Peptides against a protein of PDB entry 5FRP. Designs and how they scored, part 30

Target 1, 225 residues: chain A of PDB entry 5FRP
Amino acid sequence: VEWTESIPQIIATREDISKELNQALAKTFIDSDPRVRRTSVMIFNKVPVTEIWKNITNKAIYTSLLHLAREKHKEVRELCINTMAKFYSNSLNEIERTYQNKEIWEIIDTIPSTLYNLYYINDLNINEQVDSVIFEYLLPFEPDNDKRVHRLLTVLSHFDKKAFTSFFAFNARQIKISFAISKYIDFSKFLNNQESMSSSQGPIVMNKYNQTLQWLASGLSDSTK

## One batch from the design tools (peptide; made by RFdiffusion4, then SolubleMPNN)

Design b1_p11_7_s3 (from b1_p11_7, 6 letters changed)
Fold by OpenDDE base, seed 5:
Structure b1_p11_7_s3 (fold): chain B 225 residues (1-225), chain A 11 residues (1-11)
Amino acid sequence: as target 1 above (225 residues)
Amino acid sequence: SKTPLQKILDE
């Protein structure tokens, strides 16, 4: 009987602790110190996704995480972008959609839009990172066609108009890049053949090779910045 | 036992 009487108090205490913890955590995401913000983001990387969903119930925390994708501090931003993409993927794989977690899912389902909207910043470093997380987490390689389609539909189902536009632009760019790389390889093979280089086509191919290289390079971020 | 989250917050 005494144990039963203690259960409500324990539950209440846990709820209070959880509430306080969530409130405290929410503050850390908006802290003026980038180190604090970084640490906050790292929680999502260090804690299993199931535990995060269980313990982090304050919507503001998830919203704040998404906002950090546009953080001024480069390291925090980069970490955040990777973190939210991974968290999204893990959530899709491991978290069931229930009535209780519906409100959090409404936020999490906007992660793809949040990421694709980063292309509008027109920053090469950000673009490269977004490209990477798309392939790694949002739309990963999946040999099963049904699973791939399902994932794709899930990602697209919550897109805003801007995200759709970015999505199509991204795909178009990838096709172009693939084509350019293919041509680069062909040109390289040609140029490595001495007989081919001495032919009348040699100078023409060299020119095309250089143009292709320049085009490919223009899409790459400066590794020194 | 401290949850993984609590361990991080205590750091």
Scores: peptide ipSAE 0.068, ipTM 0.792, DockQ to the pose 0.014
Fold by OpenDDE base, seed 1:
Structure b1_p11_7_s3 (fold): chain B 225 residues (1-225), chain A 11 residues (1-11)
Amino acid sequence: as target 1 above (225 residues)
Amino acid sequence: SKTPLQKILDE
């Protein structure tokens, strides 16, 4: 009888401990020290996604994670962007949607929109990072057409208007880049042929080649900055 | 002093 009476207290204690841990963790995401914020983000990288979903139940933590994507501290921001994209992908792959985790999923489902909205900051480094995480985590290569379409629809289903606009702009840009690369290759082949280079078209192609290179380079972040 | 979070990560 005494043992049975202790069970509710033990359960309550565990819940209390879990709650306290979640509350403590929530505070670390908004800490004034960027090192603390960085460490907080790293939890999502170091702990398996299944354990995160199991143990982190305070929605404020996830919301705070998403807000760090616009963090002033560059290192924290960059880490957050990679972390949230990876976490989104892992969650889609490993976490089932249940009634109990619905509220958390509502937040996690906004990660793609959050990332695409970063394009409006108009920062080249941020844009490059967002491009990278889109291809790596949000819309990775998937040979199965049905899975690929399903993933795409999942990503788009929670977009706001701005995210959609960014999405279309991004895709249009990718097409242009692909075309430019193809032209670059063609021009390079032409210029590698001495007979072609000596032709009347040689100087024209060289000019187009240089323009193409300049355009491609302008779209790349300066690795030195 | 290790932040509370650092303590969790070190466990």
Scores: peptide ipSAE 0.047, ipTM 0.759, DockQ to the pose 0.015
Fold by OpenDDE base, seed 3:
Structure b1_p11_7_s3 (fold): chain B 225 residues (1-225), chain A 11 residues (1-11)
Amino acid sequence: as target 1 above (225 residues)
Amino acid sequence: SKTPLQKILDE
């Protein structure tokens, strides 16, 4: 009987601890120290997605996480972009949509738009990172056609106008890159053939090769910066 | 037992 009477108190205490923890965590996401913000983001990487959804109930935390994608501090921003993309993917795979978590899902469902909107910053490093997380987490390789289409529709269903524009631009760019790579390979093969290089077309192909290489390189960020 | 979240906050 005494044990049964203690259970509600224990549950209440745990809920209180959870509430306090959420309040404290919400503050850390907006802390002036980038190290604190970084540590806060890392929680989403270290804690299983199911535990995050269970224990982090303050909407402000999720909103703050998304805002850090535009953080001035490079390391925090980069971590945030990877984290939110991964968290989105894991949530889609592991978290059921319920009435209770609807409000959190409304925020999480904006992650794709948040990421695609980063292209408007026109930063090559950010663009490369966004490209990477799109292929890794948002629209990963999926051999099942139905699952692939479903994922695509899920991602697109919450796009704003800007995200759609970025999406189309991204796809167009990918096609162009693929074409350029194909040409690069063809030119390389041609130039590796001694007979072809000695032909009248040799210098012409060399020029095209260099142009293609330059174009491909121009789309890459300087790793030293 | 500390929750995974508590373990991180204690780091």
Scores: peptide ipSAE 0.062, ipTM 0.789, DockQ to the pose 0.014
Fold by OpenDDE base, seed 4:
Structure b1_p11_7_s3 (fold): chain B 225 residues (1-225), chain A 11 residues (1-11)
Amino acid sequence: as target 1 above (225 residues)
Amino acid sequence: SKTPLQKILDE
């Protein structure tokens, strides 16, 4: 753990990281101690993306990072999911594709697919996190239409079949959520009117309101878990 | 004609 914690500083200060250091770092990602794995993931958060690409040349490190998305240890997994999504976004924005970094990009380009495949775990907490990182990092708001389309195409270009399926399901769900929210707002407005509440439609709208609320809530994870 | 509310309820 202590050794791994020193790596960010080393990467930040040194332009040349030895092959041996890369190999040693690769081992920390598969360490039996979740604390070591966590610290390893944190390297990608603490070190600028440009420095990571420059100094971490062992492809096994990147592959191992992606594998931690399915980590059994919840904290490590959650950290990894956020980290890889952010790293992906930063890489797209800051790292040029070259012949020299092609092999690393081949791995990094699978991050979106890796994330979307997490929906198959059928865990509400994971689903919520994946939803979050999609909006924050994978497909963030972009006012430039060309950039937005390019990002979308980039994300989709390396999807496997399962990821595509999840993508479509996700979007369908988002549409449904949007619609449900719209209904919720309308019902809320109706219920806020006392005359409307006392009408024959009052109980009906109340029931629909409750159903809508329940549906919306069912998609949310328990914050206590 | 269906009221706006009725349209919402029918969805």
Scores: peptide ipSAE 0.006, ipTM 0.412, DockQ to the pose 0.032

Design b1_p11_7_s4 (from b1_p11_7, 6 letters changed)
Fold by OpenDDE base, seed 2:
Structure b1_p11_7_s4 (fold): chain B 225 residues (1-225), chain A 11 residues (1-11)
Amino acid sequence: as target 1 above (225 residues)
Amino acid sequence: KETPLQKLLKE
């Protein structure tokens, strides 16, 4: 009987400890020292997604994580972008939507929009990183058509207008890149054939090959114009 | 048992 009466107090104490931990963690995300901010972001990488959702209940922590995507400190920013994209994907795969976690999901569902909005910074390194995390975490290769469509609809359902604009621009760029790669392959095959190179078309194809290479090398920078 | 989160915060 005495043990049963102590259980509510233990639960209450654990809740209090959890609350204090959440409050302390919220402060570390906005700490002036970038090393402290980095360590805070790393928690989301090292701890399983299910444990994060269980133990981190303060919505301010998630909001602060998303804010670090625009961090001035390069290392912290890059880590944050990768972390939030991966965390989003893992959450979609492993976390059920419930009434209790609704407020956190409202924040997490904005991650795709947050990432696509980074294209407006017009930084080549950021653009490349966003491209990478889109293919790796947001819209990964999925052979199941139903799952792929469902993921796409989920990602798009919380876009702001700017994110949609970036999304369409990104897709248009990917089509162009794909076409350029196809041309590059064709040109490379042509150039590897000695008979073809000795033809009147040899110099023309060589020129187009060089132009294609230059475009592919620089093209990640031009697609934001 | 120390939670994985608690362990990381002590590092």
Scores: peptide ipSAE 0.071, ipTM 0.788, DockQ to the pose 0.014
Fold by OpenDDE base, seed 1:
Order: structure tokens, then sequence, then C-alpha cells
Structure b1_p11_7_s4 (fold): chain B 225 residues (1-225), chain A 11 residues (1-11)
């Protein structure tokens, strides 16, 4: 742990990290101690993206980072998911595609697919986290239409079949959620009107309101778990 | 079992 914790400082202070250090770091990502793995992931959060790309040249480190998205240890997994999404976004914004970094980009370009494939785990906590990082990092709000389309195409260009399926399901779900929220608001307004509640439609709307509420709640993770 | 990091530190 202590050794790995020193790596961000080393990367920040040195222009060139030795091959040996890269090899050593690669081993920490697969360490049996979750604390070591956590600290390894934190390197990507503590070191500027440009310095990471410059100094971390071992492909195994990047592949190992992506694999930690399915980590059994919850804290490490959650950290990894956030880290890789952020790192992807930062890389797109700050790192030029060159011949020299092509092999690393081939790995990084799979991050969107890796994230969308997490929906197949069918875990509500994971789903919420993936939703969050998609909106924050993968497909952020962009007022420029050309930039937005370009980002979207970049994200989609490396999707596997499963990721595409997940992507469409995600979007369909979002539309449904939006519609459900709108209905919830309308139902709530109706229920707050005494005249409307006394009408023949009152019980029907109440039932629909409850159904809508239950559906919305079922899509949310239990924050207590 | 010795962790990969522990192995590395022994080298």
Amino acid sequence: as target 1 above (225 residues)
Amino acid sequence: KETPLQKLLKE
C-alpha cells in the first residue's frame, strides 16, 4: 500500500518512469489486498491525464484497470468505474491520437463498452453508478451540436453488440422515466385538487399514481444497502 | 499467500 501510494508523486516529479516501475505497478492492480488495488486505481485520479499517458506505458495496467470494474470488492469497483469514466473523458479532451499511443487508445476506446456491459450484471447500485458516469463523463452535456454528435459517434464506434443493446435499453428507460415523472407530477396535481378527487376519476388516478410511484422506486437502488 | 506487492518488495 505505502509503495503504491508513493507512485503518484513519482509520476508527477519524473518525466520518465522506468519499465520496471510500470511492471511493478501492473502487479499492484492484481494484488490480493483490496487496499493495494484501491491505491493503484487512485493513481489515475491523482495524476494528471497527460502525465499518466506519458509515464504509464505498460498496456497491462490499463487492461487491469478496466477489469476492476467487475471487482468483487465494492469500494474498489465503485472507485474503478468512476475513475475509468473520468479518465476516458479527460483522455478524449486532452490526449492527441498518435502512432505511438495507438495501442493504449485501443484499450481506452473500450471503456464505454466496458461500462455499458455492466448493466448486464443486473445490480441496481451498479446501474445507477453507470448511469451517473455516462451523464457526467461519457456523454456529458454539450451545447455544441457538432461536438455532441462527434462525442456520441466516438463512444459508439467501439461498441460491441451487447453494448449497443444496452445503450438502446438505457435510452428507452430514460424516456420512460421522463414520461413517468411527468405523469407523477400530473397525478400529484390532480390528487391535490379536492374537486378532482371527488370525481369518478379520483380512485383511478390514485391507483395510477401508486403504480407510477412503485415503478419509479423499483428502478432506484436502496441507499441503505 | 504472498501478495504480488509483497513479492515485488522482496525482489
Scores: peptide ipSAE 0.027, ipTM 0.686, DockQ to the pose 0.014
Fold by OpenDDE base, seed 3:
Structure b1_p11_7_s4 (fold): chain B 225 residues (1-225), chain A 11 residues (1-11)
Amino acid sequence: as target 1 above (225 residues)
Amino acid sequence: KETPLQKLLKE
């Protein structure tokens, strides 16, 4: 009888601890010190997704995480972008949609839109990072066509108008990059052939090769910035 | 047992 009476108290204590933890964590996400904000984001990287969903129930924490994608502090922003993309992917793979977690899913489902909207900042470093997380986490390689289509539809289903515009622009850019790489390879092969280089076309191809290289390089972030 | 989250907050 005494053991049975202790169980509700233990559960209540755990709930209280969870509530206090959520309240404390919510404060750390909006802390003035970027190191504190960074540490807060790292929780989503170090803790399994199932444990996050179980223990972090305060909506404000998730909304704050999403806001950090536009953080002024570069390190925190970069960490946040990677973290939220990975968390989104892991959530889709491991977390079921229930009535109880519906409100959290409403926030998490906006992650793709949040990420695609970062293209409007017009920062090359941000663009490169968003490109990377799209291929790694949002729209990863999937050989199963049905799964791939389902993932795509899931990602697109919560897009705002701006995200759709960015999505189409991204895809168009990828096609252009692919074409440019193909041409670069062709030009490189041509230039590697001594007979071709000595031809009247040699200088023309060399010029096109250089233009292609410059175009490709212009799309890359300056690692020195 | 400290939750993984509690361990992270102490670090």
Scores: peptide ipSAE 0.065, ipTM 0.788, DockQ to the pose 0.014; fails the geometry check
Fold by OpenDDE base, seed 5:
Structure b1_p11_7_s4 (fold): chain B 225 residues (1-225), chain A 11 residues (1-11)
Amino acid sequence: as target 1 above (225 residues)
Amino acid sequence: KETPLQKLLKE
């Protein structure tokens, strides 16, 4: 903490300070204190993407950021997942690919794979978060077909085999969820009609409704856990 | 001028 407090004074001086800062920052990402790791992740969230790419040149920092997505500390992990997804999106939008930044891009381009690989942990809370960041940052709604396809191809171009498998499973699940929600709505409308409930179809629809609810609930994280 | 990074590291 005290050393981190001294970093601002060092940054105010000469270009040579950039290397020391990067070395120091690299250490904070692997610090034993989760508060220090959290603060490190927050840099990527609070600092403009252009400034990060300019000032953070140590590859180890970016690699360490990606590793935090699998750390044990829940808060840091969750923050990291959101931050890295957002950073990826911002980088795609604002940072040009040059020869000088190629090595950093090689790391950043693995963010989608890193995120999709989190599905193998088989944790419902993680799955929900990954689902969320995919729709918000990785594959956002884009009405322009060319842009949408380009983004999709960019995301997929660096997938490993496991990420592809997760991607296909995710999409299949999304289709099923969408279908289940549609059925839920239809069943709910049916059940709200007293005449329909009194019909011979009433018990059948009720059973299907309950099955749909159970299936939907099984895919959601327990807020109590 | 203090960079955004510098500001964050001071908090």
Scores: peptide ipSAE 0.049, ipTM 0.766, DockQ to the pose 0.014

Design b1_p11_8_s1 (from b1_p11_8, 4 letters changed)
Fold by OpenDDE base, seed 1:
Structure b1_p11_8_s1 (fold): chain B 225 residues (1-225), chain A 11 residues (1-11)
Amino acid sequence: as target 1 above (225 residues)
Amino acid sequence: NFGYYFALKQL
């Protein structure tokens, strides 16, 4: 743990991280101690993206980072998902594609697919986290149409078949949620009117309101778990 | 390589 905690400082201060250090770091991502794995992931949060790309040249480190997205340890997994999404976004913004870093980019370009594939776990907490990192890091709000389209195409260009399926399901869900929210608002407005509530339609709208709420609630994670 | 990692982990 202590060794791994020192790595961010070493990377920040040294231009020449040895091959041996990279090899040792790669092993920390698969350490049996979740604290070591957590600390390893934190390197990507503590060190600027440019310094990571410069100093971490062992492909196994990046591959192992992606594998931790399915980590059994919840804290490590959640940290990894946020870290890899942020790292992907920062890399797209700050790192040029060169011949020398091509092999690393081939791994990093699979991050979106890796994240979208997490929907198949069918865990509400994981789904919520993936939703969050998609909007924050993968497909952030971009007012420029050309930039937005370019980012979208970049994200999709490395999708596997399963990731595409998840992507379409995600979008379909968003449409359904939007519709449900609209209906929720309409029903709420109707029920807030005393005359409408006392009408023959009152009980019918109340039932639809409750069904809409139940549907919306069923898609949300339990904040207490 | 494995010995080096263990040595570094103990440091």
Scores: peptide ipSAE 0.006, ipTM 0.490, DockQ to the pose 0.013
Fold by OpenDDE base, seed 5:
Structure b1_p11_8_s1 (fold): chain B 225 residues (1-225), chain A 11 residues (1-11)
Amino acid sequence: as target 1 above (225 residues)
Amino acid sequence: NFGYYFALKQL
């Protein structure tokens, strides 16, 4: 743990990290201690993206990072999912594609597919997190149409078949949620009016409100479990 | 565990 915690400082201060250090770092991602794995993932959060690309040249590190998205340890997995999504976004914004970094980009370009494939685990907590990182890092709100389309095409260009299927399912779910939220708002407005609530429609709208709320809630993770 | 491995290589 202590050794891994020192790595961010080493990367930030040295222009050339030895092959041996890269190999040692690669091993920390597969360490049996979840604290070591956590600390390893945190390197990607503590070190600027440009310095990571410059100094971390071992492909196994990036591959191992992506693999941790399916780890059993909840905290490490959650950290990894956020980290890889952020790292992907930062890389797209700050790292030029060159011949020298092509092999690393081939791995990084699979991050969106890796994330979308997590929906197949059918875990509500994972789904919620993936939803969040998609909107925060993969497909952030972009008012410029050309930039938005370019980002979308970049994200989709490296999808596997499962990721595409997941992407379409995600979009379909968004439409359903949007509709449900709209109805929830309408019902809430109706029920907040005392005259409307006391009308013959009051009980009917209340029932629809409760059904809508139950449907929305069923898609949310239970933070207590 | 890694600290031990590096210490052993410096010996």
Scores: peptide ipSAE 0.005, ipTM 0.412, DockQ to the pose 0.011
Fold by OpenDDE base, seed 3:
Structure b1_p11_8_s1 (fold): chain B 225 residues (1-225), chain A 11 residues (1-11)
Amino acid sequence: as target 1 above (225 residues)
Amino acid sequence: NFGYYFALKQL
């Protein structure tokens, strides 16, 4: 743990991380202690993306980072998912594609697929987190149409078949949720009117309201877990 | 997943 905690400082101070250090760092991502794995992931959060790309040249580290997205330890997994999504976005924004970094980009370009494939785990907490990182990092709101389309095409260009399926399912779900929310609002407005509430339609709308609410709630993770 | 589609058809 202590050794891994020192790595960000070493990366910040040393321009040339030895092959040996990279190999040692790669081992920390697969350490049996979740604290070591957590600390390893935190390197990607503590060190600027440009310095990571410069100093972390062992592809096994990046591959191992991506594997932690399916880790059993909840905290490490959640940290990893956020970290890799953010790292992907930062890399797209700040790192040029060169011949020298091509092999690393080949791994980083799989991050979107890695994230979308997490939906197949069928865990509500994971789904919620993946939803969040998609909107925050993968496909952030961009008012410029050309930039938005370019980002979308970049994300999709490296999808595997499962990721594409997940992507379409995600979008279909969003449309359904949007519709349900719209109905929820309409029912809420109706029920907020005393005359409407007292009408013959009142009980019918109340029932639909409750059904809509239950449906919306069923897709939400338990905040206590 | 089947329950999800069925619930939407009832809305």
Scores: peptide ipSAE 0.000, ipTM 0.384, DockQ to the pose 0.075
Fold by OpenDDE base, seed 4:
Structure b1_p11_8_s1 (fold): chain B 225 residues (1-225), chain A 11 residues (1-11)
Amino acid sequence: as target 1 above (225 residues)
Amino acid sequence: NFGYYFALKQL
């Protein structure tokens, strides 16, 4: 743990990280202690993306980072998912594609697929987190149409078949949620009117309201878990 | 960022 905690400072102060350090760092991502794995992931959060690309040249580190997205340890997994999504976005914004970094980009370009494939775990907490990082990092709001389209095409260009399926399912779910929210609002407006509530339609709308609410709630993670 | 989600649906 202590050694891994020192790595961000080393990367920040040194122009070149030795091959040995890269090899040692690669081992920390697969350490049996979740604290070590956590600290390893935190390197990607503490060190500027440009310095990471410059100093971390061992592809095994990047592949190991991506594997931690399916980590059993909740904290490490959650940290990893956020970290890899952010790192992907930062890399797209700040790192030029060169011949020298091509092999690393081949790994980084799989991050969107890796994230979208997490929906197949069918865990509500994971789904919520993936939803969040998609909107925050993968497909952030971009007012420039050309930039927005370019980002979208970049994200989709490396999708595997499962990721595409997940992407379409996600979009379909969003439409359904929007429709449900619209109905929820309409029912709420109706029920907030005393005359409407006292009408023959009152009980019917109340039932629909409750059904809509239950459906919306069923798609949300349990905040207690 | 619910706002962005709504914005994407309007496009």
Scores: peptide ipSAE 0.014, ipTM 0.460, DockQ to the pose 0.114

Design b1_p11_8_s2 (from b1_p11_8, 6 letters changed)
Fold by OpenDDE base, seed 1:
Structure b1_p11_8_s2 (fold): chain B 225 residues (1-225), chain A 11 residues (1-11)
Amino acid sequence: as target 1 above (225 residues)
Amino acid sequence: SFGYYAALKNL
């Protein structure tokens, strides 16, 4: 009898501890010290996704994670962008959608939109990072057509208007880059032939080569900055 | 920092 009476207290205590931990964790995401915020983001990298979903039940934590994508502190921001993209991908792969986790999924499903909206900041470093996480985590290479389409539709299904605009702009940019790279290769092949280089077309191709190279370089972040 | 990880593992 006494053991049975202690079970509700144990359950209540466990829930209380879990709640307190979640509340404490939520506060760390808004801490004034960037080291604390960084450490909080790192939890999502160090703990398996399944354990995160199980133990972190306060939606404010996930919302706060997404807000850190616009963090003023560069290191925290960069970490957050990578972390949230990876976490999104892992969640899609490993977490089943249930009624109980619906509210968290509603937040997590906005990660792609959150990331695509970062293009409007018009920062080359941020753009490069977003490009990277899109190809690595959001829309990774998938040989199965059905899986690839399903992933794409999942990503797009929660886009806001701005994210859609960014998505189309991104794709258009990728086509242009691909074309430029192809031309760069063609020009390089032409210029590697001594007879071609000495021809009347040599100087013209060299100019186009340089223009193409400059255009490609302008789209890349300065690794030194 | 490490205390939070330990706390999460014990949840």
Scores: peptide ipSAE 0.021, ipTM 0.660, DockQ to the pose 0.019
Fold by OpenDDE base, seed 3:
Structure b1_p11_8_s2 (fold): chain B 225 residues (1-225), chain A 11 residues (1-11)
Amino acid sequence: as target 1 above (225 residues)
Amino acid sequence: SFGYYAALKNL
């Protein structure tokens, strides 16, 4: 009997602790120290997605996470971009949409737009990272056609106008890159043949090879910067 | 801090 009487108090205490924790956590996302912000983002990487959704109920935390994608501090920004993309994918796979979590889903569903909008910053490092997380988390390879289409439609269904524009530009760029890589391979094969290299076409193909290589390289970030 | 993670895990 005494144990049963203590249960409501324990539950109430846990809810209070959870609320206080959420309030404290919300403050850490906007802390002036980038180390604090980094640590806060890392919670989303260390805690299972199901536990995040259960225990982090303050909307401001999710909104703040999304804002850190435009963080001035490079390390925090990079971590945030990877974290939010992964969290989005995991949420789609593991979290059911309910009436109770609707408001959080409304925020999470904006992650694709948030990521695609980063292309407008026109930073090569950011672009490369966004490319990576799109292929890894947003639109991963899926052999099942229905699942692939469903994921695509889910991602697109919450796009703003800018995200759509970026999406089309991204796809167009991929086609161009694919074509350039194909040509690079063809030119490389040609130049690797000694007879072909010594032909009248050798210098012409070498020039095209160099142009193609330069074009491909110009789209890549400097790993040293 | 490691403490907040531990607190979240124990909830």
Scores: peptide ipSAE 0.021, ipTM 0.650, DockQ to the pose 0.019
Fold by OpenDDE base, seed 4:
Structure b1_p11_8_s2 (fold): chain B 225 residues (1-225), chain A 11 residues (1-11)
Amino acid sequence: as target 1 above (225 residues)
Amino acid sequence: SFGYYAALKNL
């Protein structure tokens, strides 16, 4: 743990990280101690993306990072999912594609697919997290149309079949959620009017309101779990 | 092992 915690400082201060250091770092991602794995993931959060790309040249580290998305340890997994999504976004924004970094990009370009494939685990907490990182890092709001389209195409260009399926399912769900929210608002407005609430339609709208609320809630993770 | 990592700090 202590050694892994020192790596961010080493990367920040040294321009040339030895092959041996990269190999040692790669081993920390598969360490039996979840604390070591956690600390390893944190390197990608603590070190600027440009320095990571410059100094971490062992492709096994990046591959191992992606594997931790399916980690059994909840905290490590959650950290990894956020970290890889952010790292992907930062890489797209700050790292030029060159011949020299091609092999690393081949791995990094699979991050969106890796994340979308997590929906197949069928865990509500994971689903919520994946939803979050999609909006925050993978497909953030971009006012420039060309940049937005380019980002979308970049994200999709490396999808496997399963990721595409998840992508379409996600978008379909978003449409349904949007519709449900719209209905929720309409029902809320209706029920907020005392005359409307006391009308013959009051009980009917209340029932629809409750059904809509239940449906919306069913898609949310239990914050206690 | 921690010993292997310590050796790498000196590189």
Scores: peptide ipSAE 0.010, ipTM 0.542, DockQ to the pose 0.013
Fold by OpenDDE base, seed 2:
Structure b1_p11_8_s2 (fold): chain B 225 residues (1-225), chain A 11 residues (1-11)
Amino acid sequence: as target 1 above (225 residues)
Amino acid sequence: SFGYYAALKNL
């Protein structure tokens, strides 16, 4: 009986501790020291996704995480971009959508749009990182057609207008890159043959090879061209 | 730094 009577108090105490922890953690994401901000982002990498969703209930923490993707401090920004993309993918795979977590999901569902909007900063390093996290976490290789389509539709379902524009530009660029790589391989095979290289076509193919290589070198860093 | 991780793990 006495144990049963203590349960409400224990629950209340735990909730209070959890609330205080969440409030303190929320402040660390906006701390002036980049080391503090970095450490806070690392929590999302060190703690399992299920435990994050259970124990981090303050929506301001998730909003602040997303804002760090545009931070000036390079290391914190890069860590944040990787962390939020991975966290999104893990959440889709492991976290059920419920009434209780709906407000957090409303924030997490904006991660793809947040990432695609980083292309508008027009920074080559950011563009390369966003390209990487798209292939690794947002739209990973999936051999099952139904799963692949479902993931794609989930990612697109919360896009803003700017994210859609970036998405279409990215896909158009990928098609061009694929074609250029195919041509690069063909030209390389031709030029590696001594008889072909010594032919009248040798200089022409060498020129096309160099142009293709130059285009690929510039294009891998610029998703908008 | 370790304090928040430890706190989250113990909750």
Scores: peptide ipSAE 0.021, ipTM 0.653, DockQ to the pose 0.019

